# Designs tried in a protein design run: peptides against a protein of PDB entry 5T59. Part 116

Target 1, 112 residues: chain A of PDB entry 5T59
Amino acid sequence: TTPTMQSTSLLTEHLGYPPISLVDDIINAVNEIMYKCTNAMEKYLMQRNIIGKKDFSDEIKIGTAKLESLLENSVDKNFDKLELYVLRNILSIPSDLLEENRFRLLHHEKLV
Target 2, 90 residues: chain B of PDB entry 5T59
Amino acid sequence: EHIRFQRLVQVCNKALEESIRKLQSWEKIHECFPNYGQTREGIENLTVCQQQVIKLWSNLSRVEFDAIFHERSIEEKLNQLDDLINKARS

## One batch from the design tools (peptide; made by RFdiffusion4, then SolubleMPNN)

Design b2_p21_8_s2 (from b2_p21_8, 8 letters changed)
Fold by OpenDDE base, seed 2:
Structure b2_p21_8_s2 (fold): chain B 112 residues (1-112), chain C 90 residues (1-90), chain A 21 residues (1-21)
Amino acid sequence: as target 1 above (112 residues)
Amino acid sequence: as target 2 above (90 residues)
Amino acid sequence: KIEKAMNLSKEELEEIDKWFE
C-alpha cells in the first residue's frame, strides 16, 4: 500500500522518529563508507605508485576516480530501491489498521 | 510472526551486496588501471587492494548498520508493529 | 522521498518487490 500522512504520523508516534529518519541514517552511513573505501584504495595505490622507473600516479588517480563513480552510481541505484522498499513494505501500516477502530488500538497501545 | 526486522536486514544486505558487485569483478578493476595492471607488481597491488576494499566495505557496513539499528531500537519497534498488526487481524 | 514512493506504479512496486525477494 502507498504511504499516507496518517501512516507517517502513526509510525512517527510509534518509532519516536519519522520513518524517513531511519532511511536517512542508512543512506548517510553507506555514503560515508563508500568514500572511506575509495579513499583507502587511492591511498594504498598511491603508496605504490612507482613500479620500476615508471610513475603511475596519474593513472591511479584517474582509475580510482572511475571506480568511485562506478560505486557511487551503484549505491545510488540500489539504496534508492531500498528506500522505497523500506517505506512501503517495512515501515508501513496496513489499510485496515487505519480504520477508526484499528486506529484506537495503536493509540491505546501507546498509552498502555 | 515477526517478519519486518528480518526483511529490513535482508534488504540492507541485498543493497550492500549489489552495490559492491562491480568491484568484485577483476575485469572492472583492471580496466581502470590498464598500464599499471600490466606489471607484475601492479597486479599484486591491485589484487590486495580489491580484497581489502571488499572486506572494508563489509566490515564497516556491518558495524555501522548495527549501530543504527541499535540506536533506533528498530528491531523492537518492528516486532511491536508486527504484533499490533497481528492483533488487529485476529 | 515519500512522495516518490507514493507515485510508484503497481508495476514498479512489483519490480522492487521481486528484486528484494
Scores: peptide ipSAE 0.073, ipTM 0.921, DockQ to the pose 0.793
Fold by OpenDDE base, seed 1:
Structure b2_p21_8_s2 (fold): chain B 112 residues (1-112), chain C 90 residues (1-90), chain A 21 residues (1-21)
Amino acid sequence: as target 1 above (112 residues)
Amino acid sequence: as target 2 above (90 residues)
Amino acid sequence: KIEKAMNLSKEELEEIDKWFE
């Protein structure tokens, strides 16, 4: 089933916030974590950039940048899928509840 | 009876696992540091770095996602949603 | 973004569902 404006309104009333807000929180969190991880990686290696007589700083910077891009692409791909799945299959209202009488049920439960 | 929150946890874990999968590949890590990884000390540093970043990823995601779930009361809300659906179908 | 994503084909949706089974 596809989310509708009605389902969004009902879920917003039930949750106290729009369904998309939860997804946004998750995505924002993972993005922050992602950059913390890559930054930590770069810093760790840059503290160990000299081996013998050779300075590997440039290689480390390039390498960590590549890994960051790789991780970023993977995060974007997988959490886009997550967003779709959550909104369509978790934060969703079955079609049998998308009737006038059922709409009142959700509203009634909040009032009583 | 209650299935939605379980699914949320599962999909979050799946997304996190799939996202970090490439960093779990030693070969892929090594390819990014071709000369650095030719040294013994470099290999050791990369090994530790890889392990630490994966642990950091797992720990931070667990803490942050649990915080989000708590702040949004999502387990309770999803359980209530399941109950409403089940009630309507009974 | 969301609107575009919501207009995915049936096949694409099934693939996503399988991915999270």
Scores: peptide ipSAE 0.078, ipTM 0.920, DockQ to the pose 0.600
Fold by OpenDDE base, seed 4:
Structure b2_p21_8_s2 (fold): chain B 112 residues (1-112), chain C 90 residues (1-90), chain A 21 residues (1-21)
Amino acid sequence: as target 1 above (112 residues)
Amino acid sequence: as target 2 above (90 residues)
Amino acid sequence: KIEKAMNLSKEELEEIDKWFE
Protein backbone atom coordinates (compact mmCIF):
# COMPACT_ATOMS: atom_id res chain seq x y z
CA THR B 1 0.00 0.00 0.00
CA THR B 2 1.30 3.39 -1.04
CA PRO B 3 0.36 6.61 0.74
CA THR B 4 -1.75 8.94 -1.36
CA MET B 5 -3.04 12.44 -1.05
CA GLN B 6 -6.52 11.04 -0.75
CA SER B 7 -5.62 8.72 2.09
CA THR B 8 -3.78 11.53 3.84
CA SER B 9 -6.84 13.71 3.65
CA LEU B 10 -9.10 11.01 4.99
CA LEU B 11 -6.73 10.18 7.80
CA THR B 12 -6.32 13.83 8.67
CA GLU B 13 -10.05 14.16 8.94
CA HIS B 14 -10.28 11.02 11.03
CA LEU B 15 -7.37 11.80 13.34
CA GLY B 16 -7.95 15.51 13.60
CA TYR B 17 -4.35 16.07 12.51
CA PRO B 18 -2.10 14.99 9.65
CA PRO B 19 -0.56 11.55 10.09
CA ILE B 20 2.92 13.02 9.83
CA SER B 21 2.25 15.08 12.96
CA LEU B 22 2.27 11.97 15.11
CA VAL B 23 5.58 10.89 13.65
CA ASP B 24 7.01 14.35 14.17
CA ASP B 25 6.03 14.22 17.82
CA ILE B 26 7.73 10.87 18.23
CA ILE B 27 10.91 11.95 16.48
CA ASN B 28 11.10 15.21 18.38
CA ALA B 29 10.67 13.34 21.63
CA VAL B 30 13.40 10.81 20.94
CA ASN B 31 15.81 13.53 19.88
CA GLU B 32 15.23 15.33 23.14
CA ILE B 33 15.66 12.11 25.07
CA MET B 34 18.86 11.36 23.21
CA TYR B 35 20.35 14.68 24.24
CA LYS B 36 19.33 14.21 27.83
CA CYS B 37 20.92 10.79 27.93
CA THR B 38 24.25 11.83 26.49
CA ASN B 39 24.35 14.95 28.61
CA ALA B 40 23.71 12.91 31.72
CA MET B 41 26.43 10.50 30.73
CA GLU B 42 28.98 13.24 30.27
CA LYS B 43 28.12 14.87 33.56
CA TYR B 44 28.30 11.59 35.41
CA LEU B 45 31.74 10.80 34.07
CA MET B 46 33.03 14.33 34.50
CA GLN B 47 32.22 14.04 38.17
CA ARG B 48 34.55 11.05 38.13
CA ASN B 49 37.19 12.42 35.83
CA ILE B 50 40.19 11.90 38.09
CA ILE B 51 41.51 8.40 38.64
CA GLY B 52 44.53 8.36 40.86
CA LYS B 53 46.50 11.39 39.87
CA LYS B 54 45.42 11.47 36.25
CA ASP B 55 42.72 13.76 34.88
CA PHE B 56 40.68 12.14 32.12
CA SER B 57 38.45 15.13 31.43
CA ASP B 58 39.56 15.54 27.84
CA GLU B 59 39.13 11.88 27.06
CA ILE B 60 35.69 11.88 28.66
CA LYS B 61 34.55 14.85 26.61
CA ILE B 62 35.79 13.35 23.39
CA GLY B 63 34.46 9.91 24.19
CA THR B 64 31.02 11.15 25.12
CA ALA B 65 30.89 13.19 21.95
CA LYS B 66 31.69 10.09 19.94
CA LEU B 67 28.94 8.16 21.65
CA GLU B 68 26.51 10.98 21.04
CA SER B 69 27.34 10.96 17.36
CA LEU B 70 26.94 7.22 17.23
CA LEU B 71 23.58 7.39 18.95
CA GLU B 72 22.43 10.26 16.78
CA ASN B 73 23.21 8.36 13.61
CA SER B 74 21.40 5.31 14.88
CA VAL B 75 18.36 7.32 15.95
CA ASP B 76 18.19 9.03 12.59
CA LYS B 77 18.39 5.78 10.69
CA ASN B 78 15.95 3.79 12.77
CA PHE B 79 13.34 6.47 13.19
CA ASP B 80 13.43 7.23 9.50
CA LYS B 81 12.47 3.61 9.04
CA LEU B 82 9.82 4.01 11.71
CA GLU B 83 8.38 6.99 9.91
CA LEU B 84 8.08 5.08 6.68
CA TYR B 85 6.60 2.05 8.38
CA VAL B 86 4.02 4.04 10.32
CA LEU B 87 2.88 6.04 7.34
CA ARG B 88 2.67 3.04 5.05
CA ASN B 89 1.46 0.27 7.32
CA ILE B 90 -0.27 1.83 10.32
CA LEU B 91 -1.62 5.21 9.35
CA SER B 92 -2.85 4.03 5.99
CA ILE B 93 -6.09 3.42 4.16
CA PRO B 94 -6.37 0.11 2.34
CA SER B 95 -6.93 0.39 -1.37
CA ASP B 96 -10.33 -1.25 -1.17
CA LEU B 97 -11.53 1.62 1.02
CA LEU B 98 -10.47 4.15 -1.56
CA GLU B 99 -13.43 3.24 -3.70
CA GLU B 100 -16.25 5.73 -3.91
CA ASN B 101 -18.75 3.60 -2.05
CA ARG B 102 -16.28 3.02 0.76
CA PHE B 103 -15.55 6.71 1.02
CA ARG B 104 -19.21 7.32 1.52
CA LEU B 105 -19.23 4.81 4.31
CA LEU B 106 -16.35 6.54 6.03
CA HIS B 107 -18.02 9.92 5.80
CA HIS B 108 -21.34 8.48 6.84
CA GLU B 109 -19.84 6.95 9.95
CA LYS B 110 -18.28 10.26 10.86
CA LEU B 111 -21.62 12.02 10.62
CA VAL B 112 -23.38 9.45 12.77
CA GLU C 1 -9.52 -7.37 15.49
CA HIS C 2 -7.60 -4.28 16.60
CA ILE C 3 -4.04 -4.49 15.35
CA ARG C 4 -2.80 -1.06 14.31
CA PHE C 5 -2.14 0.37 17.74
CA GLN C 6 -0.33 -2.77 18.76
CA ARG C 7 1.83 -2.43 15.69
CA LEU C 8 2.53 1.19 16.52
CA VAL C 9 3.73 0.26 19.98
CA GLN C 10 5.82 -2.55 18.57
CA VAL C 11 7.50 -0.45 15.93
CA CYS C 12 8.25 2.28 18.46
CA ASN C 13 9.81 -0.22 20.80
CA LYS C 14 11.79 -1.71 17.95
CA ALA C 15 13.14 1.65 16.87
CA LEU C 16 14.07 2.52 20.44
CA GLU C 17 15.74 -0.82 20.95
CA GLU C 18 17.75 -0.65 17.76
CA SER C 19 18.74 2.93 18.45
CA ILE C 20 20.22 2.14 21.84
CA ARG C 21 21.86 -1.09 20.71
CA LYS C 22 25.27 0.50 20.19
CA LEU C 23 25.28 1.84 23.72
CA GLN C 24 24.44 -1.60 24.97
CA SER C 25 27.72 -2.81 23.53
CA TRP C 26 30.43 -2.71 26.14
CA GLU C 27 33.00 -2.85 23.39
CA LYS C 28 31.68 0.31 21.82
CA ILE C 29 31.62 2.08 25.15
CA HIS C 30 35.13 1.00 26.00
CA GLU C 31 36.46 2.05 22.62
CA CYS C 32 35.40 5.60 23.32
CA PHE C 33 37.38 5.67 26.55
CA PRO C 34 40.52 3.69 25.81
CA ASN C 35 42.71 4.96 28.64
CA TYR C 36 39.99 5.67 31.16
CA GLY C 37 38.71 2.16 30.63
CA GLN C 38 42.08 0.65 31.39
CA THR C 39 41.73 1.60 35.03
CA ARG C 40 39.69 -0.39 37.50
CA GLU C 41 37.77 2.63 38.68
CA GLY C 42 37.23 3.75 35.13
CA ILE C 43 35.72 0.44 34.17
CA GLU C 44 33.43 0.59 37.17
CA ASN C 45 32.33 4.10 36.36
CA LEU C 46 31.70 3.25 32.73
CA THR C 47 29.72 0.19 33.70
CA VAL C 48 27.44 2.15 35.99
CA CYS C 49 27.15 4.94 33.48
CA GLN C 50 26.19 2.52 30.73
CA GLN C 51 23.52 0.93 32.87
CA GLN C 52 22.12 4.26 33.98
CA VAL C 53 21.93 5.78 30.54
CA ILE C 54 20.13 2.74 29.17
CA LYS C 55 17.62 2.91 32.00
CA LEU C 56 17.17 6.62 31.47
CA TRP C 57 16.61 6.01 27.78
CA SER C 58 13.96 3.41 28.51
CA ASN C 59 12.17 5.38 31.20
CA LEU C 60 12.09 8.68 29.37
CA SER C 61 10.94 7.12 26.13
CA ARG C 62 8.13 5.26 27.86
CA VAL C 63 6.86 8.36 29.59
CA GLU C 64 7.14 10.64 26.59
CA PHE C 65 5.70 8.22 24.05
CA ASP C 66 2.77 7.37 26.29
CA ALA C 67 2.09 11.06 26.68
CA ILE C 68 2.15 11.54 22.92
CA PHE C 69 -0.17 8.60 22.36
CA HIS C 70 -2.58 9.98 24.92
CA GLU C 71 -2.51 13.52 23.61
CA ARG C 72 -3.11 12.29 20.09
CA SER C 73 -5.74 9.76 21.19
CA ILE C 74 -4.02 7.41 18.82
CA GLU C 75 -5.21 4.13 20.33
CA GLU C 76 -8.84 5.12 19.99
CA LYS C 77 -8.33 6.50 16.52
CA LEU C 78 -6.49 3.43 15.30
CA ASN C 79 -9.09 1.14 16.81
CA GLN C 80 -11.77 3.10 15.03
CA LEU C 81 -9.82 2.80 11.82
CA ASP C 82 -9.58 -0.95 12.26
CA ASP C 83 -13.30 -1.12 12.87
CA LEU C 84 -14.08 0.90 9.79
CA ILE C 85 -11.87 -1.28 7.66
CA ASN C 86 -13.35 -4.47 9.04
CA LYS C 87 -16.87 -3.20 8.58
CA ALA C 88 -16.19 -2.21 5.02
CA ARG C 89 -14.82 -5.64 4.26
CA SER C 90 -17.75 -7.48 5.81
CA LYS A 1 9.13 13.06 3.70
CA ILE A 2 5.82 11.75 2.53
CA GLU A 3 6.94 12.10 -1.04
CA LYS A 4 10.02 10.10 -0.28
CA ALA A 5 7.94 7.37 1.26
CA MET A 6 5.76 7.25 -1.80
CA ASN A 7 8.75 6.80 -4.05
CA LEU A 8 10.35 3.91 -2.24
CA SER A 9 11.03 0.79 -4.23
CA LYS A 10 9.46 -2.52 -3.38
CA GLU A 11 12.83 -3.77 -2.28
CA GLU A 12 13.30 -0.93 0.14
CA LEU A 13 9.83 -1.40 1.55
CA GLU A 14 10.41 -5.08 2.05
CA GLU A 15 13.61 -4.36 3.90
CA ILE A 16 11.82 -2.00 6.24
CA ASP A 17 9.01 -4.46 6.80
CA LYS A 18 11.44 -7.21 7.69
CA TRP A 19 13.27 -4.97 10.07
CA PHE A 20 10.13 -4.39 12.08
CA GLU A 21 8.82 -7.92 12.03
Scores: peptide ipSAE 0.081, ipTM 0.921, DockQ to the pose 0.783
Fold by OpenDDE base, seed 5:
Structure b2_p21_8_s2 (fold): chain B 112 residues (1-112), chain C 90 residues (1-90), chain A 21 residues (1-21)
Amino acid sequence: as target 1 above (112 residues)
Amino acid sequence: as target 2 above (90 residues)
Amino acid sequence: KIEKAMNLSKEELEEIDKWFE
């Protein structure tokens, strides 16, 4: 098996779930939080949409949409990096332990 | 000795911090509301809104990420992983 | 996704590491 496949198998056994599942949970959570934040912002401003005799509802909707887009782009970029870092550096097994004998030892230590 | 969980927390915090950075810029906020932000009341509302959304971002992320870490038992699992690796190298 | 993460070059890894320091 490939080192990647070996690592995934060992980590899945150890964690009780595939490593990618943790990252998926994190990304799903931040996406949900992102939209909750932008929704709250829009609602707050829409409750204050009239100043004097002017109605700023349209500007508020457009403005909050722009901020949402900015946040989406930033979240996408930064959490893509997070995904790579987590899978490469945190949820990883050193290459020297992926050799046949060391692989068996690691598996054995988990079971004993 | 145990380093992986610490790194996980750090990278999560970093990603969250960098993601919200643009919303921390008053200039970016104001640019999205050019006419609204020219009024005194508008500026006041935007200021409060900016502060509230940043707090909401921080609070929700803390609660949700802690829940994920707990549900996945990730601290324990990463500590065990560190121990297994260290033991194998000894 | 996983394949890309596991096949990062040394340079790419260093860049990511610096970003998250």
Scores: peptide ipSAE 0.079, ipTM 0.922, DockQ to the pose 0.534

Design b2_p21_8_s3 (from b2_p21_8, 8 letters changed)
Fold by OpenDDE base, seed 3:
Structure b2_p21_8_s3 (fold): chain B 112 residues (1-112), chain C 90 residues (1-90), chain A 21 residues (1-21)
Amino acid sequence: as target 1 above (112 residues)
Amino acid sequence: as target 2 above (90 residues)
Amino acid sequence: KIQKAMNISEEELEEIDKWFE
């Protein structure tokens, strides 16, 4: 089921931060890693851009850019799925616990 | 009994694996450098580069994700959540 | 595509892996 405001509030209280914050951290991290990887690749190849009498600098730049785009698309796709899964299935509260009595119980358990 | 954190780790790993999959393809790499990859030296460079970037991806992701999980105390919190849910249902 | 169940089996987790393929 889709996360509710009530669920978000309870989880925020439990976690000490909104559930989405964890996902944001993960996504931000992988994006940073992604660009570090592609940057490293470009730098490595650009240091080896001349073979024989030919300069492959332009091809390297274009090729690395293509790989970056490829990786970006893949990261976006897969981590969007991850976000949905985490928020819906991991950082979630069963509907029966969102009932009035159980809601109070969860809150009480947190405070006591 | 405690399942949420395990699932978090698993889904993170899968997302990382699938994201890097295309870079693990030599054919995909070579296609991006058609002329460079026609040289012996170019092939060697691309091979090393491919291996290095994959390792970098793996190492950085492990370190960064573990740091996030620690900073957010997510294992403990998810275990507690599992316990609360189980208790409420008992 | 995304399962909404909280209590999923190991087999179901394997199916989840396919989500990223």
Scores: peptide ipSAE 0.228, ipTM 0.925, DockQ to the pose 0.100; fails the geometry check
Fold by OpenDDE base, seed 5:
Structure b2_p21_8_s3 (fold): chain B 112 residues (1-112), chain C 90 residues (1-90), chain A 21 residues (1-21)
Amino acid sequence: as target 1 above (112 residues)
Amino acid sequence: as target 2 above (90 residues)
Amino acid sequence: KIQKAMNISEEELEEIDKWFE
């Protein structure tokens, strides 16, 4: 098996779930939070859409949509980096321990 | 000795911080509301809104990420992983 | 595998590692 496959198997056994599942949870959570934030912002401003005799509802809707887009782009970029970092540096097994004998030893230590 | 969970927390915080950075810019906020932000009341509303959304971002992320970490038992599992690796190298 | 899937160079990965240190 490939080192990546070996690592995934060992980590899945250890964690009780595939490593990617943790990252998926994190990304799903931040996406949900992102839209909750932008929704709250829009609602807050829409409650204050009239100043004087002017109605700024259209500008508020467009403006909040722009901010949402900015946040989406930033979230996508930074959490893609997070995913790579987590899978490479946190949920990883050193290459020297992926050799046949060391692989078996690590597996054995978990079970004993 | 145990380093992986600390790194996980750090990278999560970093990603969250960098993601919200643009919303922390008053200039970016104001640019999205050019006419609304030319009024006194509009500026006041945008200021409060900016502060509230940043707080909401921080609070929700803390609660949700802690829940994920707990549900996945990730601190314990990462500590065990550190121990297993260290033991294998000894 | 991950690097290839994301089309990221080794240099970019190193930068990511430093970014999160």
Scores: peptide ipSAE 0.132, ipTM 0.924, DockQ to the pose 0.363
Fold by OpenDDE base, seed 4:
Structure b2_p21_8_s3 (fold): chain B 112 residues (1-112), chain C 90 residues (1-90), chain A 21 residues (1-21)
Amino acid sequence: as target 1 above (112 residues)
Amino acid sequence: as target 2 above (90 residues)
Amino acid sequence: KIQKAMNISEEELEEIDKWFE
């Protein structure tokens, strides 16, 4: 039950765009959001980098970078899973509809 | 009857939730700032920062994902797909 | 990207499905 060229073509016709385009939009969005979040975090802490007589700027930069890496790895992992799930289970056509007789029905319905 | 769009929303929420989970851990946050987090002010700043970033994550993702779903008309398209599949199987 | 889906085992897919249940 892996995506096929046939199912991709049918879904592209139905959606008006390739199924992968939706996933790409989602992933691009979350990546943008991720870096906005980490950037905001760094800026917030860097505005508060001095406590007492000690400057924690270096620690803040390193720490924020570590958190960014952690978040980046998590986003990559989870949204890779999302991509697979969406393409396999949501943006998919059951095998029984990929038969010739069912193909005709799908195309017929599209034309009506 | 219509299930695909619901599943899309669910999987998006799950991915977002799991992605931010480690940032929700105070221990993980504190570990990244071992000396800064030993000060009272540092702890306070980290606490506020953690709360704000999680809120920002949630708010931005909601707005952006809803926009994507609208622009791609995905709810309508997935409902139609469900209908076609159900019709073919009836 | 879709090619990656073709290279994963059924067991891995089942795990992913359960993760998003």
Scores: peptide ipSAE 0.256, ipTM 0.931, DockQ to the pose 0.678
Fold by OpenDDE base, seed 1:
Structure b2_p21_8_s3 (fold): chain B 112 residues (1-112), chain C 90 residues (1-90), chain A 21 residues (1-21)
Amino acid sequence: as target 1 above (112 residues)
Amino acid sequence: as target 2 above (90 residues)
Amino acid sequence: KIQKAMNISEEELEEIDKWFE
């Protein structure tokens, strides 16, 4: 099932915000966490870049960049799926509630 | 009776787990540092680094996602949604 | 590896797992 404009409106009224806003918060958070993790990794290794008179700074920078890209790709893929799942299966209105009298039910519950 | 919030938590955990899965592979980590990882000290550093990153990932995600869920009152709202649906179907 | 929840069927859990394969 695909979300409709009606369901979005009803959910927005119920939540106090559009359903997509929750997903955006989640995605923004994980992206921030992702870069904090990769930055921490790079800094940790760069503090330990010299071993046996060899400077591995360049290798560390390249390696951490590769890991960052790997993580970025995985985050993008999995959280795109998350977005789809949340909007279709969690923040959704069943078809039997997509009737005029049922729309009133959601509105009525807010007033009472 | 209430299922939507549980599903939200589960899908978030799954997405987080799948996202970090490749970094949990020592082989993939080592491949990114072929010469550095040939040294004993380098291996030790990479091992600690890998462990710390995974912990940081888990801790930060837990704290931030819980904050989002609280700020958005999503558990309450999803429970209410479940109740409305159940009421309508009864 | 998703843990079973009280109000979520095994089928639903399997579906969620498939989403992230």
Scores: peptide ipSAE 0.217, ipTM 0.922, DockQ to the pose 0.095

Design b2_p21_8_s4 (from b2_p21_8, 8 letters changed)
Fold by OpenDDE base, seed 4:
Structure b2_p21_8_s4 (fold): chain B 112 residues (1-112), chain C 90 residues (1-90), chain A 21 residues (1-21)
Amino acid sequence: as target 1 above (112 residues)
Amino acid sequence: as target 2 above (90 residues)
Amino acid sequence: KIQRAMNLSEEELKEIDEWFS
């Protein structure tokens, strides 16, 4: 099920930030890492672009771009799964706690 | 019992592992550099490049994700959440 | 942001469940 406004509010209060902020941090980080990796690949190979009498610069650029695309697609797919899993199963409040009496309990526990 | 943070770490590792899986395929790497990879020197360069990028992926992700978890105090918060849930159900 | 995750197929959800099996 999709997180409710109530659960989001309660979790935000508990965490000190919205649950999605954690996921955003993770996704932003992996995206940054991804491009650092592909950039490193391109630079490494471009420094070794000439073999014999042939210049492979164009092939290297195209090839690295293809690998970047593959990695992007995989990252998008897998971290979308991660996002869903985290928000539904980790940063979630069971339905039995999403009752008025339970809300009071959570607030009480926080205040104590 | 505390379980949420463990699951967070596991799902992060799984996502990272699955994301890099295709780059671990030499065949896929070689296909992107069909002519370059026909040379001995090219193969050597691609081999080193593949190994280094995988290491870079692993190392950077570990450092950055640990930093995020620390900055967000997520282990503590998730443990507290587990405790609250367990207490409510007791 | 959450909407993109909500668009996961049942097969993808099944794969997620298998991540920890």
Scores: peptide ipSAE 0.164, ipTM 0.931, DockQ to the pose 0.468
Fold by OpenDDE base, seed 1:
Structure b2_p21_8_s4 (fold): chain B 112 residues (1-112), chain C 90 residues (1-90), chain A 21 residues (1-21)
Amino acid sequence: as target 1 above (112 residues)
Amino acid sequence: as target 2 above (90 residues)
Amino acid sequence: KIQRAMNLSEEELKEIDEWFS
């Protein structure tokens, strides 16, 4: 089931914000967390870049960049799945409620 | 009766878990640092780093997602949505 | 925004269903 404009409007009224806004908040948060994690990893290792007499700074920078890319790809994939699931299965209105006589249910409950 | 918020929490946890899965692989971590990881001290550093990153990921996501859920009042709103749907079907 | 969800492959859609199976 694909979200309709009507369901979006009804849900927006119910939530006080468009359904996509919740997903945006989640995605923005995880992206921020992701870069905080990768930055912390790089900083931690760069503080420990010398083992014996060898400087591993270049390897650390390249390695952490690879891990960042790996994490980025995984986050993108999995949270795209999340977005689709949330919008289709959680923040959705069943078709039986998308009838003319049912359109006012959310509005009515808000006013009463 | 109320299922939507539970599903939201579940899908968030699943997405977070699957996203960090590859970083939980020691082999993947080690492959990114082939020479650094050949040293004893390097292995120790990578081990601690891996553990800390995973903990940071889990802690930050919990705090931030809970904040989002609170700010958006999503549990209440989803429960109300469930109630409306159930009421309409009864 | 919605375009992100529209980019999912058929296989990815199946994987979503498996999340709660």
Scores: peptide ipSAE 0.174, ipTM 0.932, DockQ to the pose 0.447
Fold by OpenDDE base, seed 3:
Structure b2_p21_8_s4 (fold): chain B 112 residues (1-112), chain C 90 residues (1-90), chain A 21 residues (1-21)
Amino acid sequence: as target 1 above (112 residues)
Amino acid sequence: as target 2 above (90 residues)
Amino acid sequence: KIQRAMNLSEEELKEIDEWFS
């Protein structure tokens, strides 16, 4: 079930922030981690770019860029799935609670 | 009775695991460095690099996600949500 | 930003449901 404005409002009141904000934090974090990982990899290999008489700097740069792209695509895909799951199944309110009487009860419980 | 936070943790772990899966493949790593990986020393470097990156990924994600969950008080809030739902249905 | 999640294919939606099955 797709989140409604009503559920978003109720959850925002309950959480103190919009549900999407949590997902944004998670996605921002993993993106930061992703680039830290790829940067670390590149730096590590670039410090070891010469083997014998050969300089592999160009290959390392290209290779790490390819791996970054692979990771980036995977992160994008999987955390889009995560976003959907969280918003639909975790940060969600059952439809029966969105009825008028249940809505009032939830709000009342929040205030009392 | 409290299930939402558990599911949040699980889905985060799953997304992290699936995201790093390709980097866990030595074959995929080697393919990105075809000539470098033909040298003994290159193979050694790539092996260490792969292991370190995976560890870094795991460690950073754990620390950062836990921090987010704490800052957002999400476990408490999700538990309360579970309780509210259960109460309303009782 | 919910638009990102809404762009998932039906197959991807099935896969996500299998995460806990």
Scores: peptide ipSAE 0.165, ipTM 0.931, DockQ to the pose 0.465
Fold by OpenDDE base, seed 5:
Structure b2_p21_8_s4 (fold): chain B 112 residues (1-112), chain C 90 residues (1-90), chain A 21 residues (1-21)
Amino acid sequence: as target 1 above (112 residues)
Amino acid sequence: as target 2 above (90 residues)
Amino acid sequence: KIQRAMNLSEEELKEIDEWFS
């Protein structure tokens, strides 16, 4: 089920913030973590860039960039799925409670 | 009775696990460093690097996601939501 | 943001449901 304006309003009132804000926090966090991980990988390998008489700095930079791209694609796909699931199944109001009489009841219960 | 927060934690963990899956593949790591990985020292360095990155991914995500959940009071709010819905249906 | 998530295929939605099966 797709989130409605009604459900968004009710949830925003209940949470104190729009449901999407939670998802935004999660996605922003994982993106930051992703780049910290790839940066750490590059730094670690660049400290070990010379094996024997060969300098592998260029290969390390290219290789870590490829891994970063793979991780970016996977993060994008999986956290898009997460976003949909959270908004549809976790931060959601059952359809039977979106009726006018039930809407009032839910609002009343929060305030009492 | 309270199910929403549990599902939130589960879906976060699943997304994190699926996202890092390709980096858990040694073959995928090695093919990104074809010449470096042909050396003994290179293989050793890549092995340690792979392990450290996976640990860093896990640790940072745990700390940051827990902080988000706390700042948003999401466990309490989702439990309350479950209670409100159940009460309305009773 | 939401628009991208809402464009998931039926198969992808099924995969999400299987995360908790």
Scores: peptide ipSAE 0.165, ipTM 0.931, DockQ to the pose 0.425

